Peptides against a protein of PDB entry 8BZL. Designs and how they scored, part 85

Target 1, 228 residues: chain A of PDB entry 8BZL
Amino acid sequence: SYDRAITVFSPDGHLFQVEYAQEAVKKGSTAVGVRGRDIVVLGVEKKSVAKLQDERTVRKICALDDNVCMAFAGLTADARIVINRARVECQSHRLTVEDPVTVEYITRYIASLKQRYTQSNGRRPFGISALIVGFDFDGTPRLYQTDPSGTYHAWKANAIGRGAKSVREFLEKNYTDEAIETDDLTIKLVIKALLEVVQSGGKNIELAVMRRDQSLKILNPEEIEKYV
Target 2, 242 residues: chain B of PDB entry 8BZL
Amino acid sequence: SRRYDSRTTIFSPEGRLYQVEYAMEAIGHAGTCLGILANDGVLLAAERRNIHKLLDEVFFSEKIYKLNEDMACSVAGITSDANVLTNELRLIAQRYLLQYQEPIPCEQLVTALCDIKQAYTQFGGKRPFGVSLLYIGWDKHYGFQLYQSDPSGNYGGWKATCIGNNSAAAVSMLKQDYKEGEMTLKSALALAIKVLNKTMDVSKLSAEKVEIATLTRENGKTVIRVLKQKEVEQLIKKHEEE

## One batch from the design tools (peptide; aimed at target 1 A24 K27)

Design b1_p23_1_s4 (made by RFdiffusion4, then SolubleMPNN; from b1_p23_1, 9 letters changed)
Fold by OpenDDE base, seed 4:
Structure b1_p23_1_s4 (fold): chain B 228 residues (1-228), chain C 242 residues (1-242), chain A 23 residues (1-23)
Amino acid sequence: as target 1 above (228 residues)
Amino acid sequence: as target 2 above (242 residues)
Amino acid sequence: SSFEKIDDEQAAIARERQRELMY
């Protein structure tokens, strides 16, 4: 059947394994990214941590480099592979080019990696989408999304995962120049967007903030509650 | 080429990896393995199912494997798969030690194996490993640690957890009885016996059917010790008296 | 037995949780 073939197009031109990988993404926790004026913000729905589980090992937001951060939705194990390869590439780029990667560059690298896994008979697609945020060397904030197909696009704001539709609808209505006028307003926008799908307020949100010329900051629950 | 497509783990229409889920189901039928983190140590307790009268006295733990001087693991699932993975863990740990002249951090060893597991869920001609592992260890970064990994290549850190047969019931009991911040290795051992007694669905737990290993720190060194049968018997006896 | 049902339900919940932990 066409659905069982990794690299075979259906008669109607569908790559079913890529589409099914997109369904895997929809099972993932919701992630949202927003590009502000001088800030980029990632928010993720916290997965319910089991009572005896170490929260340290449950992370949905990770740094790829000092200037780039990523959130993902979908298979966590798949994401780890992509993250590790991206980190290696970021370091390699610093060594070979003597500059940090642009957000677009590392996004393209990840996208190309994903695409190769859609075209190889001996590999299934990655079951992840990613929101990649950061700053270019010129101080320009960037937000990109990648999907299992290896496509990527730049966004002002976007969401991935199980609640992505609702969050995107919220962002389409509420993302304005006024809503991102300040860093605090931008953070507030992300939190409000996540609250469309996240229950129990700020306690179930992970939030990462990267400001221009600053390192990635992961907000603690108390800091998040100040914006609620 | 077509033969690889049929053997590659693929997504279902709903975005599920059924071969991984089926591997996890197979683990549910395996002998119970339990891990408990204490303030002063960490332990693994495992059900020993293969007690044959004609088996030569297994001088070594059947289900608990020493990985290096600072880490051990227990396995639930396909024994042959477990042997491959435990050997790989040892090799990874040795290569790291050789390269960096220090022991591999616990989470890094777990992650390295999990990347291998993940690869067997993504590459053609490979099937998922039918094995879950519990890892115990100590390192200078996080101290005593307990991890669990599954066939998907996912892992997590735990204060206490269980894999294999009746793992759900075990986890429920651990959630009830585990006292955060107050768990001593002694209390953890008692809890392990309590949980195993319930999960093995036996009226009387036999020491011959239980393997227990503890990991402690003595004089700035990690000590991994498999409990002697007599020690396990004493723990069982104490449990029966309570 | 009620015990078997609870065990089956708990096992099902655990399997579902384990599946959920993949994502």
Scores: peptide ipSAE 0.320, ipTM 0.779, DockQ to the pose 0.221
OpenDDE base, seeds 1, 2, 3, 5: peptide ipSAE 0.307, 0.331, 0.281, 0.296; ipTM 0.769, 0.792, 0.721, 0.742; seed 2 fails the geometry check

Design b1_p23_2 (made by RFdiffusion4)
Pose (drawn by RFdiffusion4):
Structure b1_p23_2 (pose): chain A 225 residues (1-47, 50-199, 201-228), chain B 238 residues (1-200, 205-242), chain P 23 residues (1-23); non-standard residues A62 YCM
Amino acid sequence: SYDRAITVFSPDGHLFQVEYAQEAVKKGSTAVGVRGRDIVVLGVEKKAKLQDERTVRKICALDDNVCMAFAGLTADARIVINRARVECQSHRLTVEDPVTVEYITRYIASLKQRYTQSNGRRPFGISALIVGFDFDGTPRLYQTDPSGTYHAWKANAIGRGAKSVREFLEKNYTDEAIETDDLTIKLVIKALLEVVQGGKNIELAVMRRDQSLKILNPEEIEKYV
Amino acid sequence: SRRYDSRTTIFSPEGRLYQVEYAMEAIGHAGTCLGILANDGVLLAAERRNIHKLLDEVFFSEKIYKLNEDMACSVAGITSDANVLTNELRLIAQRYLLQYQEPIPCEQLVTALCDIKQAYTQFGGKRPFGVSLLYIGWDKHYGFQLYQSDPSGNYGGWKATCIGNNSAAAVSMLKQDYKEGEMTLKSALALAIKVLNKTMLSAEKVEIATLTRENGKTVIRVLKQKEVEQLIKKHEEE
Amino acid sequence: SAFEKLDDPVAEEARETALHNMY
């Protein structure tokens, strides 16, 4: 089989294929995640008439208690999502507990990292925001990128214009903003309205403590706008 | 040998996949192919690129392929690659029927093939398939459906779409004329002739298939030349 | 084997569509 080293070091210690994978992420639609007191919210920018909206969604459930949003190559994302879904079931089988948000994040990050050091393969061209709750009810938000690095965040953005949205969230992520569920959803819509020039072209989803993923209707989003 | 390896599965500096993009270029030079969803069925309309006089026409169709009892598809791009992929689609549909004893839902069949196409872009060092497919079908979950896939393995559901030559012009005509939720098969057939009229008219130059439900059973039929010649006459009056 | 770049308006539009879909 094909064994060419695709990800290699360059002078100065750069891994060019990983950096190029990061560029693929920047071409992706904006995704925003905010961790609230008892709620986590994901929002994504949408690119069209005659298209079935159900089939092209950026927010996916990995397990009953874990879901994710992504930016970048949509085909690479389907592969990573289905790999993570299989791992969530393997964990329930072996430990008899649902996966912690951190566990599945570590798994997705290590999968991505392996694709930066394996022969015959290019890196995954996606970043992911992963949200959910732990056994003790603690809300979580993690980010993964193509290098395999992962971190926890109070709020974050990935994809096109992520830098601007991040700077908005830094100034606006306060206790008042995450005091209630309505204000937590509102902060995500405001963060997206900073780069979407829009309001009717946004998808949003909410996850509450042990209540599973709820995707908001267009009529419910129009009320906030 | 590193010297002769064209490295078909790497990123460009901008995060682009050049072989995928070049494959899409090949599809844009293929025969026009469009699909339209309606309340009582789905249809595929395709430009025949085999319009030579000395051709025999031995099959019931040239560009439209039955995948299983409830599904059909059409292709744009490299014909040989399309043969490999359509054979694989039939195998996936039968593997699902064997396992679950029920027909494969349409989206599950599209996802399964797209995973194969995505693998060719990430590892193996091979050129990707130069094929875009339109899928039409019916399942107990979502009823009548239309899907499109491209060489990278991306797919989407559509009420109407077009692939191949002059597809951008065709998508424009569909946005203007397609009445969302009010289309019947007869009106969708009229719109298909109208679209192919601009982007290309003769019955020998086109191929039309319809998918409908009759007595709880799916019917996939290629329209005879007589029915196509009558549809072409009905439009010229407009 | 590999695909080669084509240079005409049809190929440009197709490539733009591929880029749009990929991300």

Design b1_p23_2_s1 (made by RFdiffusion4, then SolubleMPNN; from b1_p23_2, 12 letters changed)
Fold by OpenDDE base, seed 4:
Structure b1_p23_2_s1 (fold): chain B 228 residues (1-228), chain C 242 residues (1-242), chain A 23 residues (1-23)
Amino acid sequence: as target 1 above (228 residues)
Amino acid sequence: as target 2 above (242 residues)
Amino acid sequence: SSFVKRDDPVSAAAAAAAREAMY
């Protein structure tokens, strides 16, 4: 059965393991990314933290570099591998090229990594999609998505994970130039988008904001509630 | 589901890694291991199952492994897999110490092993490790710490947790009785005994069936101590009197 | 033994929680 092979095409041209990895992504918590004018925003549905679990160890948004951050949906352990490699590449790039990576560059790196795991014999695909946001060194805000296949595209706004369809539908209707006219409006758009699938308001949302020439800021629950 | 149950490193149509899930299921049949974080220390308590009549006096912990001067772990699952992973943990810790001339931070050691575990879930020809681990440690960054890792390569920090047999029931009891901010090592030890007494598949808890290790700080040094059988007996006795 | 299987009626719930924690 072709669907049992890691890196084999079906007779109809499907890579089933890649498609099934995409199903793994759909099991992940919802993440949304929006590119504003001078801001990029990531929002993630908070996974329920067990009562005795340390919240510090439960993060869905990670910095890759000072100018790039990533949210993911799917297998957390797989994501850690990708994040670590991306971080190493970002540092390597700074050392060798003497400039920070562009968001496209690091996205392409991640995408290439993922693609290799779809083609290499004896490797299963990564069970993650990622939203990668940040600023290029010229100050241009960027948002990219990559999936288990190793494809990547630039977006104005996008969502991944279990609630992605509903969030995307919301964004398709509500993403306008007016809706991203200000940083606050952009943040509000992300929150509203997540509220399509997240219950109980701001307490269940993790929100990260990166403004031009600023570091990644994780908003606290009180800050999030101001936008609700 | 059955169609993919024999495949080591492939996704099911619904995006599940059944071999990883089956490894987790296998761990559920292993001896119980508990970890509890206190304000003044952290402990591991593990069920000792290998009580063979012909075994010489068990002077050493079977389920609790010292990793370095600042960390220890307990294991639930396949013993051979556990031996491999605990050895790897020691090697990682030593390599770090050699390279950086300081002890490896607790979370970094956990993460390094978890990356290995994850790799065994992604690369063909390899099966997942049939082992979950609890890690206790101290470092200058976060102080006393407790971590749990599973066959998927996922990990998390905990105030208290349990792996192995009856782990869900144990976690429920821990959730009920764990007092955040007020947990002393003494109270943690008592709680460990209480939980083990209820979760171990034994009619009566005995010191021979329980291994306990504590990690404390004394004079600016980490002290990892395996409790003597007599100390465990006293803890059990105290529990029986309450 | 390298592994001793025990009957655990609660293992299913624990396994379910572990599975959920993977994502």
Scores: peptide ipSAE 0.346, ipTM 0.761, DockQ to the pose 0.365
OpenDDE base, seeds 1, 2, 3, 5: peptide ipSAE 0.199, 0.028, 0.098, 0.085; ipTM 0.667, 0.551, 0.582, 0.560; seeds 1, 2, 5 fail the geometry check

Design b1_p23_2_s2 (made by RFdiffusion4, then SolubleMPNN; from b1_p23_2, 11 letters changed)
Fold by OpenDDE base, seed 4:
Structure b1_p23_2_s2 (fold): chain B 228 residues (1-228), chain C 242 residues (1-242), chain A 23 residues (1-23)
Amino acid sequence: as target 1 above (228 residues)
Amino acid sequence: as target 2 above (242 residues)
Amino acid sequence: SSFEKLDNEEAKKAAEEARELMY
């Protein structure tokens, strides 16, 4: 069966394992990214942390470098591998080129990594999509998305995971220059977008903000509630 | 080339890794392992199933393994897989110690093994490990810690958790009885006995079928101790009197 | 028995939760 072949095209030109990896992404918690004028914001639906689970170990947003952060949807273990490799590449780039990576560069690296896992018979695709945000050295805010196939695109705003469709529909309607005119409005847009799929407001949202020339800030629930 | 496709863990049409899920199912039939984090220590309690009277060496611990001076783990699942993974944990910890001249942080050791587990779910010619682990440890960064990992290579930190047979019922009981911020090692031991008694579905818990290890700090050193049978008997007796 | 059903439902729920923890 072609569905069991990792690297074989179906007669209709489908790479089933890549498509099925995309279905794995749809099982993941919803993540949203928005590029503002001088801010990038990532929001993620918090999984119901099991009672007695340490919340510290259930993070869906991570830093790749000082100027780049990533949210993902799909297999958490797969994501960790990608994150680790991306972090190593960011450090390697700093050592070799003496500059931090551009957001596009690290996105392309991740995309290439994913793509290679779609062409090897000895490897299944990564079951993750990622939203990668940050600032280039020139201070330009960037948002990229990658999928299991290794494709990547730049976005103004996008969403991935189980609620991505609803969130994208919201963003398509509400993402305007006015809606991102200020940092606070941009944050509010992300929160409102997530609230389309997340119940009970700020307690169930993880939010990360990176402003121009500032480090990544993870907002606490109280800070998030101020925007609700 | 085609031979690897049949042996590679692949996605289902629904985005599921069935081989990983089946490995998890196999673990559900394994002996129960429980971990509880206390303010003054952390413990592992495990069901000992293979009590063979003719075994010359009662391996002091069938299910609980010391990894280094600061960490121990318990395993639920395929014994051979468990042996491989526990040896790998020891090697990782040793290599780190040699390289950095300090003990490996607990989460870093867990993560290193989880990356190996994940690789066995993604690379051809490999199957998932049929093992879940509970890790207990102490480090200078987070103090006493309890982690759980599964065949997928996912892990999490816990205040209390259970793997193996009847783990759901155990977790439910832990959720009810675990008092956050007030858990002493003594109370944790009592809770462990209570939960094991329920999960093993026995009228009377026997000390020979239970392994318990505690991890504490004494004089700035980590102490990992496997409880003696007599100590376990006393804990069981106390539970029966309540 | 009602106990076996509850155990099976709890086991199924736990298995589902474990599966969901993968994502």
Scores: peptide ipSAE 0.280, ipTM 0.735, DockQ to the pose 0.226
OpenDDE base, seeds 1, 2, 3, 5: peptide ipSAE 0.265, 0.274, 0.276, 0.210; ipTM 0.725, 0.738, 0.752, 0.686; seeds 1, 3, 5 fail the geometry check

Design b1_p23_2_s3 (made by RFdiffusion4, then SolubleMPNN; from b1_p23_2, 9 letters changed)
Fold by OpenDDE base, seed 2:
Formats: C-alpha cells, sequence, structure tokens
Structure b1_p23_2_s3 (fold): chain B 228 residues (1-228), chain C 242 residues (1-242), chain A 23 residues (1-23)
C-alpha cells in the first residue's frame, strides 16, 4: 500500500502522509486566532495541567519575534522544531534586512519548511498546523494559518485542532466589524469562541494578546476571568 | 494498524505515530524512576533491577547519571539508548559551558536532547529512542527543577513525577501525598520510599533495590549525592515504623 | 534487557497519558 511509504502519491493522487498529519492536528488542543482592528489575539485550549506539572513549561503560545507570535495544534515536539527555526529566521532577517519580518514572510518560511518535509523521502511531514499572528512594520495586524502540507492563507479569524470545526462555525456567525470594534471585544470574541469547546471557564484557556507597537502579552488566569 | 508498525516512524490514518507509542509502552516495562521537587532540593529515586554479584564495584548508579555539576538524570528504557542519550547530554552541557563560560540552564539542556529525540521520530532510517528521562537540576534562573522527557521529544516540568513500571499508580500516589509549598527534601525522601514500596512488585523494599540521588545547594554550590545503602536502609526502616 | 513485559492496566494508563502528552 502506498500509505506505507514516506509521503508518496497514491494512484489517485493523494499524499496520505500529509492527510494523516492533518489527522494528527485534529488530535491537538484547539487553538483560535482573531485579527481585530489594532489587536491580534490567540487563544488555546489548555490541556488540564496535570496536578504537579509546572504550568510554566506548558505553553501553547510562543513568540517568534517581538512582532510575531504563534499557536499550534498537533505534535508538541514537532512544533518546537518549527518554532526554533522560525525564531532563527526572524533574527537572521533583522540582521540582514535591518527590519523585522512581516507576518507573511515568516509564515511563508514556515510553510516552505513544512512543504520540504512533505517532499523529502527521508522525512515525515510535520504533524502541526499553526496560527501565526502579529503586526507588520506598517502597523497592519495579520493572521495566517499553515498546515502540514505547507499551504498557508491569511484569515480574519480561524481555528485549528480538535474543536476547530465548532469554533470556526462560531466565528463565522459572530465575527463582525462590531464584534472587533475594540480590543476588549476582540478578546471576548476569542474567549467565547473557545468556550464552545473548552469545558470550565478561564482556567483552561491560554490567551495571548498583541497590540500595535506592543510586545506579546500572555494573560494570566485572573485577567482571563475578567472577560468571562 | 499493523502496517504502520514495521517501518520508519510514519503517521497512521488516525494521525498517530505508532513507533513512538510503542517506544513509550516499552518504557512502561522498565524499572520505576521517581522524581520529587522540594523547597530545599530535588531527588531521583530509581528501582535497581540488576543486582549481579559479578558486577564490578558499581560506583555509579545503574540508572542515575550525573550530567554536570548542576544536573543529574535517571533513565527508564533501553539501556543502550540511555547510554547514548546521557553521553549526548554531557556533551551538550560541556559545549555550552565552553561557549558561554557558564553552566547550561536546566531547561535548555532538556530541550536540546528533546530536539534530538524528536528528530529520531521524524527522519527516515531512524527509530525512536526507547527511553524516558527524569532530570533534576539547579540553575540561577529557576532554582531547583525537575523535568520529564519521553521518546516523542516532548518534555515538561514537574513538582513530582514517575516513569517506568507502574508509573501511573506512582503518579496517583504523588498527587495525593505531595504538599505543594511544604515539601522538604526529608519529606520528599520519605514520600519516595512510600511510593516505591507500593509500586515496586516486591514484597519487601530493600536498600539493594533502590538508588536515590539528591541535589542540594550548599555554600552556593550544587551538591549531587547518591545516598549510601545505609542511608536508604534508614529511610526504609522509618517508613516501616510509620 | 531491563524490560520485564508487564501487561498491567497501570502501565497501559501510563502509556495513554504519555500519548495524550504528545499532542
Amino acid sequence: as target 1 above (228 residues)
Amino acid sequence: as target 2 above (242 residues)
Amino acid sequence: SSFEKRDDPVSREAAERARELMY
């Protein structure tokens, strides 16, 4: 069977390892991203931090650079590799181009990396999708998604992971210009979207906010509860 | 599906990496290793299974390895794989020290090895390492630390955790008895003995079957000490009296 | 090999937890 080989085409044109990597993403914790007017927000379903686990080491949202952050769904170890490479590229870009990366640039870099892992006979695809948010140097908020295939698209709002379908359906209904009119409303929209799939309030949500000309802020549980 | 079991680590139709899962299952059959973080130190306790009379003086624990002056680890799984990984940890720590003229932060050492583990799950012609590790350490950034890593290349920080045989039962006991913020190294040692006594498939816990290492700070230096058999015997005796 | 294959429910639960931590 063609599905036993590392990323080969089936007779009907399927890349089964890529499709199966997408199934791995669906096993991941739900992540949601929303682009507001002057804010980008990422929210992730916290896996119930096992009693005795250090919460500091359980982060699903990470900074790639001062102006870019990422959430992911799927294999955590795979994500770490992508994050590390993206961070190196962001720093390299600053050194060589003397400007921070655009959100599209770093998304394309990540997408290209993923695509290469679908074409190499010696590698399996990355088992992750990512939501990448940030601000371009012109102050434009951006949200992109990447998949295991190496495809990427820009979004107003999107979700990935196990609850992504329900969250997307919620966002399709509730994402309006009015719903993102203020930073607080945008944050509330993300929380409400996650609450479609997350049981128990603010304790099970990781939330990160990036505003124009500001660094990534990870909200503490108390700050999240104010929006619930 | 059995078809995804026999080759390089690939995704199943369900999005599972069966070779990684099988490596984790193999570790479940290894001797128990415990880690407990205390306010004044951190410890590893490991089941010693191979008591051979012909073993030359085991100066070093079978399952606990010193990585550098500030870190140690315990291993559960394939011994040969463990040796490769522990050597790599030592090399990474040494290279960092040479490059930066300071000890590697604990989490950075753990992540460096985890990236290696992950690579063995993604690149063709390689199998996952059949090893989980517990790491204990001290650094100036976070103080005393305990980490766990698995064959997937995932890791986490813990107050207390267990790997190997009966690890789930051990973790359950740790969750019940671990007092956050009130854990002394003395109480952690007692807890380790309590948990091992219940999780090891031995009628009576003996000092010969248990290795314990503690990591403490004395006079601004990290001290990694493997407990002497007599000290372990005293801990067991105290537990039997309680 | 230090592996005694114990097919115990507790080891299975531990393996399941480990699998859950992968994602």
Scores: peptide ipSAE 0.314, ipTM 0.775, DockQ to the pose 0.372
OpenDDE base, seeds 1, 3, 4, 5: peptide ipSAE 0.296, 0.280, 0.296, 0.204; ipTM 0.745, 0.727, 0.759, 0.665; seeds 3, 4, 5 fail the geometry check

Design b1_p23_2_s4 (made by RFdiffusion4, then SolubleMPNN; from b1_p23_2, 9 letters changed)
Fold by OpenDDE base, seed 1:
Parts: sequence; structure tokens; C-alpha cells
Structure b1_p23_2_s4 (fold): chain B 228 residues (1-228), chain C 242 residues (1-242), chain A 23 residues (1-23)
Amino acid sequence: as target 1 above (228 residues)
Amino acid sequence: as target 2 above (242 residues)
Amino acid sequence: SSFERRDDPIAEEARKRAIELMY
């Protein structure tokens, strides 16, 4: 059975372990990314944090650098490895090139890392997809997605995880130039998109906003409720 | 399909890591370990299952390990795996101390081990560790801390949690009785006894079957203390009188 | 130590919760 081997091709050309890693992503909490005009927004479904769990340790959105942040869906432990590698690369780039990474560059790095784990006989694929957002040094907002295969693309808006299909369908219908005309409208679009799959309103949503020439801001529940 | 049970680092068609799940199952059969964070300290309480009268070495703690001057852990799962992981924790902490001339922050130590655990779920020829850990510690960044980690390499910070046998019931009890912001170490000790008394499959809770360690700060130093049997007896007696 | 595979519904719930936390 080809599905029992480390990532190998089936007779029909499928990489079953990569496909199964994509199924692992679908078990993850939903994440949404939207590129506005001068803003990028990430939203994540807050899993029911156990009442006694420290919220500090349950972050689904993380900074990779001052100009780049990432949300993920899938295996949390796998994500930590990818995040750490990406952070090291961002710092290394600043030291060696004397400029921050472009969003595309760091996405490509993450994608290449994932791809290598699909081609090594001693490794399984990463069970994560990621939404990577930020600003290039020229001030251009960017959104990228990468999957367990190491494939990546630029998006205007996208979603990953359990509710991704419903959220993408919503975004396909509602992402217009008018819907992203302002920063507030862009944030509202992300919230509305997440509310397609999140039942209990703004309390179960984590939102991160990065505006042009500004640092990553995580919105508090009260700020989120203003957009609902 | 049980067909993916034999390989340690492969996804099932449903995106599951069965060997990690089976490791978690094995941990569910291990002795109960509790951790409770208080305002003035943090504690571990663990079930002692192996009371062998012929043990020559008075192991003061079977399941609680001192990692460094500022951290301790308890383990639920395979003892041999626990020994390996606790040794690694000590080595990581020591290497950090030597490199930076300061104690490793609690979360960094937990993360370092969790990265090792994760690797054993991703690299071929390895099996997951059949071990969950509770970590207690103090550092200058976050003060008193309690962490839990599992075979997947996932971890989280907790105010109170439980691993091992009847952990779900214990966690439910902790959720009911834990008062956020008002927990003293004294109240935490009482809560630990209360939870263990209800979750351990024993007719009567005895001090011989329970290990408790506390981590406190005294004169700007961390103090890790394993409670004496007499102290545990007093806690049990107090609980029986309430 | 009789690893009695007690189908402990509580243990199964704990396992399910632990698995859910993996993702």
C-alpha cells in the first residue's frame, strides 16, 4: 500500500502523504486572510480555550518579523517548527541583505521548507497550511497561502482550515473593491467571513491587523465587537 | 482502518497521526498527575502506584523531577521515555545556563523539549514518546508558571490541569473549583487533595500513594520542595474533616 | 499491573480532548 510509505508517488501520480497532510489542515481551526488597499487582516476561529488555559499560549496568529505575520491551520506543533525557522530566516535576511524580507521571499522560504519535507524519505509532510500577510518595503500589501506540498500563491483573500470552503465561498461573493475601500470595511469583511463558520460572534474570533508602516495589532474582543 | 497503526510518522487518510494518538491512550492509563498555579507558588501532585516494600532506595519522588533550581516536572506515561525526556530537559537547561549565564526561561525549556517530541512524530524511524509532562517553574519574565506537553510536541500554559488516568474528570473538577486570581498555595494544596481523592481509584486516599511538590519564592530564590509524608497526611486529614 | 483496557469513557474523552488540542 503506497499510503503507508513515507511520501512516495502512487501509480496514478498522487502523493498520498501530502494529501493526507491536507486532511490534517482541514481538522484545524479556520483562518482567514484579506488584503485591503493599505491594510492586511488575519482572522482566526478561536477554539474553545479551556477555561483554565493561558490564552497567551493559544495564539494562532504570530509575527514572523515586523512587516510579516502568519496564521495557520493544522498541527500546532508542526506550525511552531515552521514559525521558528521563518523567524530565524527573517533575522538572517536582515543581517545579510540589510533589508527586511519581502512577503513573497519568506513565503517561498516556508514553501521550500515544506517541499523538502515531502521529498525526504525520512520525513513526513508538515500538517499545516499558512496564510502569510504583510507589507513589502515599498509599502505594497501582500497575502500568500502555502499548503503541505510547498505550493504557494498570492491571493486577494483566502481561507484555510475546517471552515475554509464556506469562508472562501463568502469571500468570492463579497470581496469587491468597495468592500475593501477602507481599513474598517476590510476588517469588517474578515469578521463577516469568519462569522459564516463561527457561531458565538466576536468573542470567538482572533483578529490581527497590519497597516502600512505600522506594527501588527491584535484586536481585543471589544474592538472586534464594534465591527459586528 | 487500523492499517496506519504500524508506522510512526505517517498521516492516516483522515489526517491523523495514529501513533501519537496511541501514545496519548497509553498516557491515559498512567498514574494521575495534577498541576495547580497559585498567586504565591505552583504545585505538582502525582499518584504513586509503585509502592514496593523491597525498594532499597527511598525515592522521595517517583514521578516528580527537579529540572533545575527554578523548574520541576511530573510525568505521566512510559517511565523509560520519561527518564530520557527529563534528562534532556536537564541538559537543555544546563547548556542554556552555561551559554547565557542565566537560567533558561520556563517556556523556552518547555518549547525546546516539545520540538524534540515533535521531531519524533515527523522523522522516520522514530516513535512518539509515550509521555505527557506537567512543568512548574518560576522565571523573571512571567513569574510562576504551569505548562503541559503531550506526545505531539504541543504544549500550553495552564492555571490548573491534569494528565494521566481520569484526567478529564480531574480537569472538570479543577474548572469548577479553581478561583482565578484568588488561589493561594494553601488553597491549591487543598484543591489537589480534593481532586485526587475523587479521581484516584482507591477506597481511601493515603499519603503513601501521593507525591506533592511545591515551588515557591523565598528571599528572591526559588525553592522546590517535595512534601513529607506527614505533611501530605495532614492535608488528607484536613480534607476528610471538611 | 493489569492494564485492564477498561473502556473508560472518561479516558476516551480525555484522549479526544488531547487529540483536538493537536490541531
Scores: peptide ipSAE 0.346, ipTM 0.770, DockQ to the pose 0.361
OpenDDE base, seeds 2, 3, 4, 5: peptide ipSAE 0.260, 0.246, 0.329, 0.245; ipTM 0.692, 0.682, 0.762, 0.675; seed 2 fails the geometry check

Design b1_p23_3 (made by RFdiffusion4)
Pose (drawn by RFdiffusion4):
Structure b1_p23_3 (pose): chain A 225 residues (1-47, 50-199, 201-228), chain B 238 residues (1-200, 205-242), chain P 23 residues (1-23); non-standard residues A62 YCM
Amino acid sequence: SYDRAITVFSPDGHLFQVEYAQEAVKKGSTAVGVRGRDIVVLGVEKKAKLQDERTVRKICALDDNVCMAFAGLTADARIVINRARVECQSHRLTVEDPVTVEYITRYIASLKQRYTQSNGRRPFGISALIVGFDFDGTPRLYQTDPSGTYHAWKANAIGRGAKSVREFLEKNYTDEAIETDDLTIKLVIKALLEVVQGGKNIELAVMRRDQSLKILNPEEIEKYV
Amino acid sequence: SRRYDSRTTIFSPEGRLYQVEYAMEAIGHAGTCLGILANDGVLLAAERRNIHKLLDEVFFSEKIYKLNEDMACSVAGITSDANVLTNELRLIAQRYLLQYQEPIPCEQLVTALCDIKQAYTQFGGKRPFGVSLLYIGWDKHYGFQLYQSDPSGNYGGWKATCIGNNSAAAVSMLKQDYKEGEMTLKSALALAIKVLNKTMLSAEKVEIATLTRENGKTVIRVLKQKEVEQLIKKHEEE
Amino acid sequence: NDAEPHTESTPEKEAWLRLMEAS
C-alpha cells in the first residue's frame, strides 16, 4: 500500500501539511460555542434556495450527552464524527458509563494527531467545538484542531472570521451575559451577527443538563433577531 | 519512487485539494444532467452525449442506472469511473437489505458511497473518481428524495439541481421557475424540457426517467421516444 | 467546503479533460 511520508518537517520546524490543513479550516463557515452556567450553545453560519436544509447541518450529536460543531472540509468532518460515534459506544460497552466530554475530545484529538504522523495520509482539514455535560453536571466546551491540540474554553469561535468573533467574545463573555439561558443563546447570535452580514442564515442548537440536543426552529431564531 | 509520485492526496498552501478541483473541471465538460423533485415523484433529465448516427442503442438507458427497487441515479464525468461507482452502490444497497431485510434509506446509500470517495482524497495516493451523481429515490422516512454527490465525497439534498455542462445557467432557471411544494410530475417534466432547451432540441438528444409510487410500490420508468417527442412539441407552443 | 475553480491551465488539469473525453 501507499507509504509516502506526507507530513514532514521543514526548515524552522514547520509541519506544512498541518498548516495547510489549518488554512482549510479558515475557509470553513464560522462556528461559535459558549459555555453557560447550566447550558451550552453552538451556532454556525450557513452558506441557498432549492436546497434541503436538513441534509447539510454543521451541528451533529456524537452521543446522547455529547455533540459537536465543525469548520473546514465537510467530508473529513463526516469521517471524524462517525469515528467518534463508534468510540462513544465502545466506551459505554467497556466502562458502562457515558463518555466524558474530555474523553471523547482526547480521542478525536489523538485521531487527528495520528494523521499528522502516519505514512500515506494527509491531515484532517477540520477544527471542532465539542460540548456537553459530565456526570457531576459540569458544563464543558472543548476545541480540537488539525494538529491534534485540544483545550477547554469558556467561549470560542472557529472558521472564517474566527479572530474577530473571538475578540468580541473576550469583551462580552461576562457573568451577566451567561446569567440566564436566553442571554447565553443571545450572546452566540450576537457573536455570529458580527461576521454574518444575515440573521436568517444561521443554525443554532442548545444542550441542557441531561436533556439531549435540541435544534432551534427558524421561527424561534427570528424571535431573537 | 518519490520522483514519479504526483502526490494526489496532499494539501496545497491554501488548503485546497487540487486533484478534486481538477476532477470537478472534468465534470463541467460532461453532458448536462438535472433532477427535479415534485409532490408525486422525482425525475432525471440527461443530455445524451452518444448522438452519433451509427450507434445501436442496445440498453434501455445510457446515463440512467437503477440502483435498487426504490432508487435510480444519473452521472456526469468519466464514464468508466461512473461504472465502478454505480456497481458499488448496488452492492451497498444489497448488503443493507441482507442485514436488515429492508431497503436502504436513500441518504444512507449516498453517505456510504461518499465515504469511499472521501477515502480516495485522503490516502492511497490514487487519483479520485471524476464523477458527480444525481440520486433519485423513495423511502419510508422522507419519501421522495433527490441527492447530489461530488468527487470530494460531499453530498446534499435538493428539490432541484443540475450537474455537468452549463449547470450554473440551469440552476439559475430552476430558482426562477421552481414552485416549492407545488410541483407535480407533469409540470416538473415541462420545466425540465424548458431548462434543457436553453442549456443545450431533439428526442434523440435527451433521456428522461421518472420515479413514482403505485400501489405501495416504486416504479422507475424511462420515457419512450414517443412520450418525449410529445413533450418537446408541447413546449414549443409556449 | 467545496472545490474551488482554477483560472490557469496545467498539464494535470488537461489530463482530466482527456480522461473524460476518452471515456

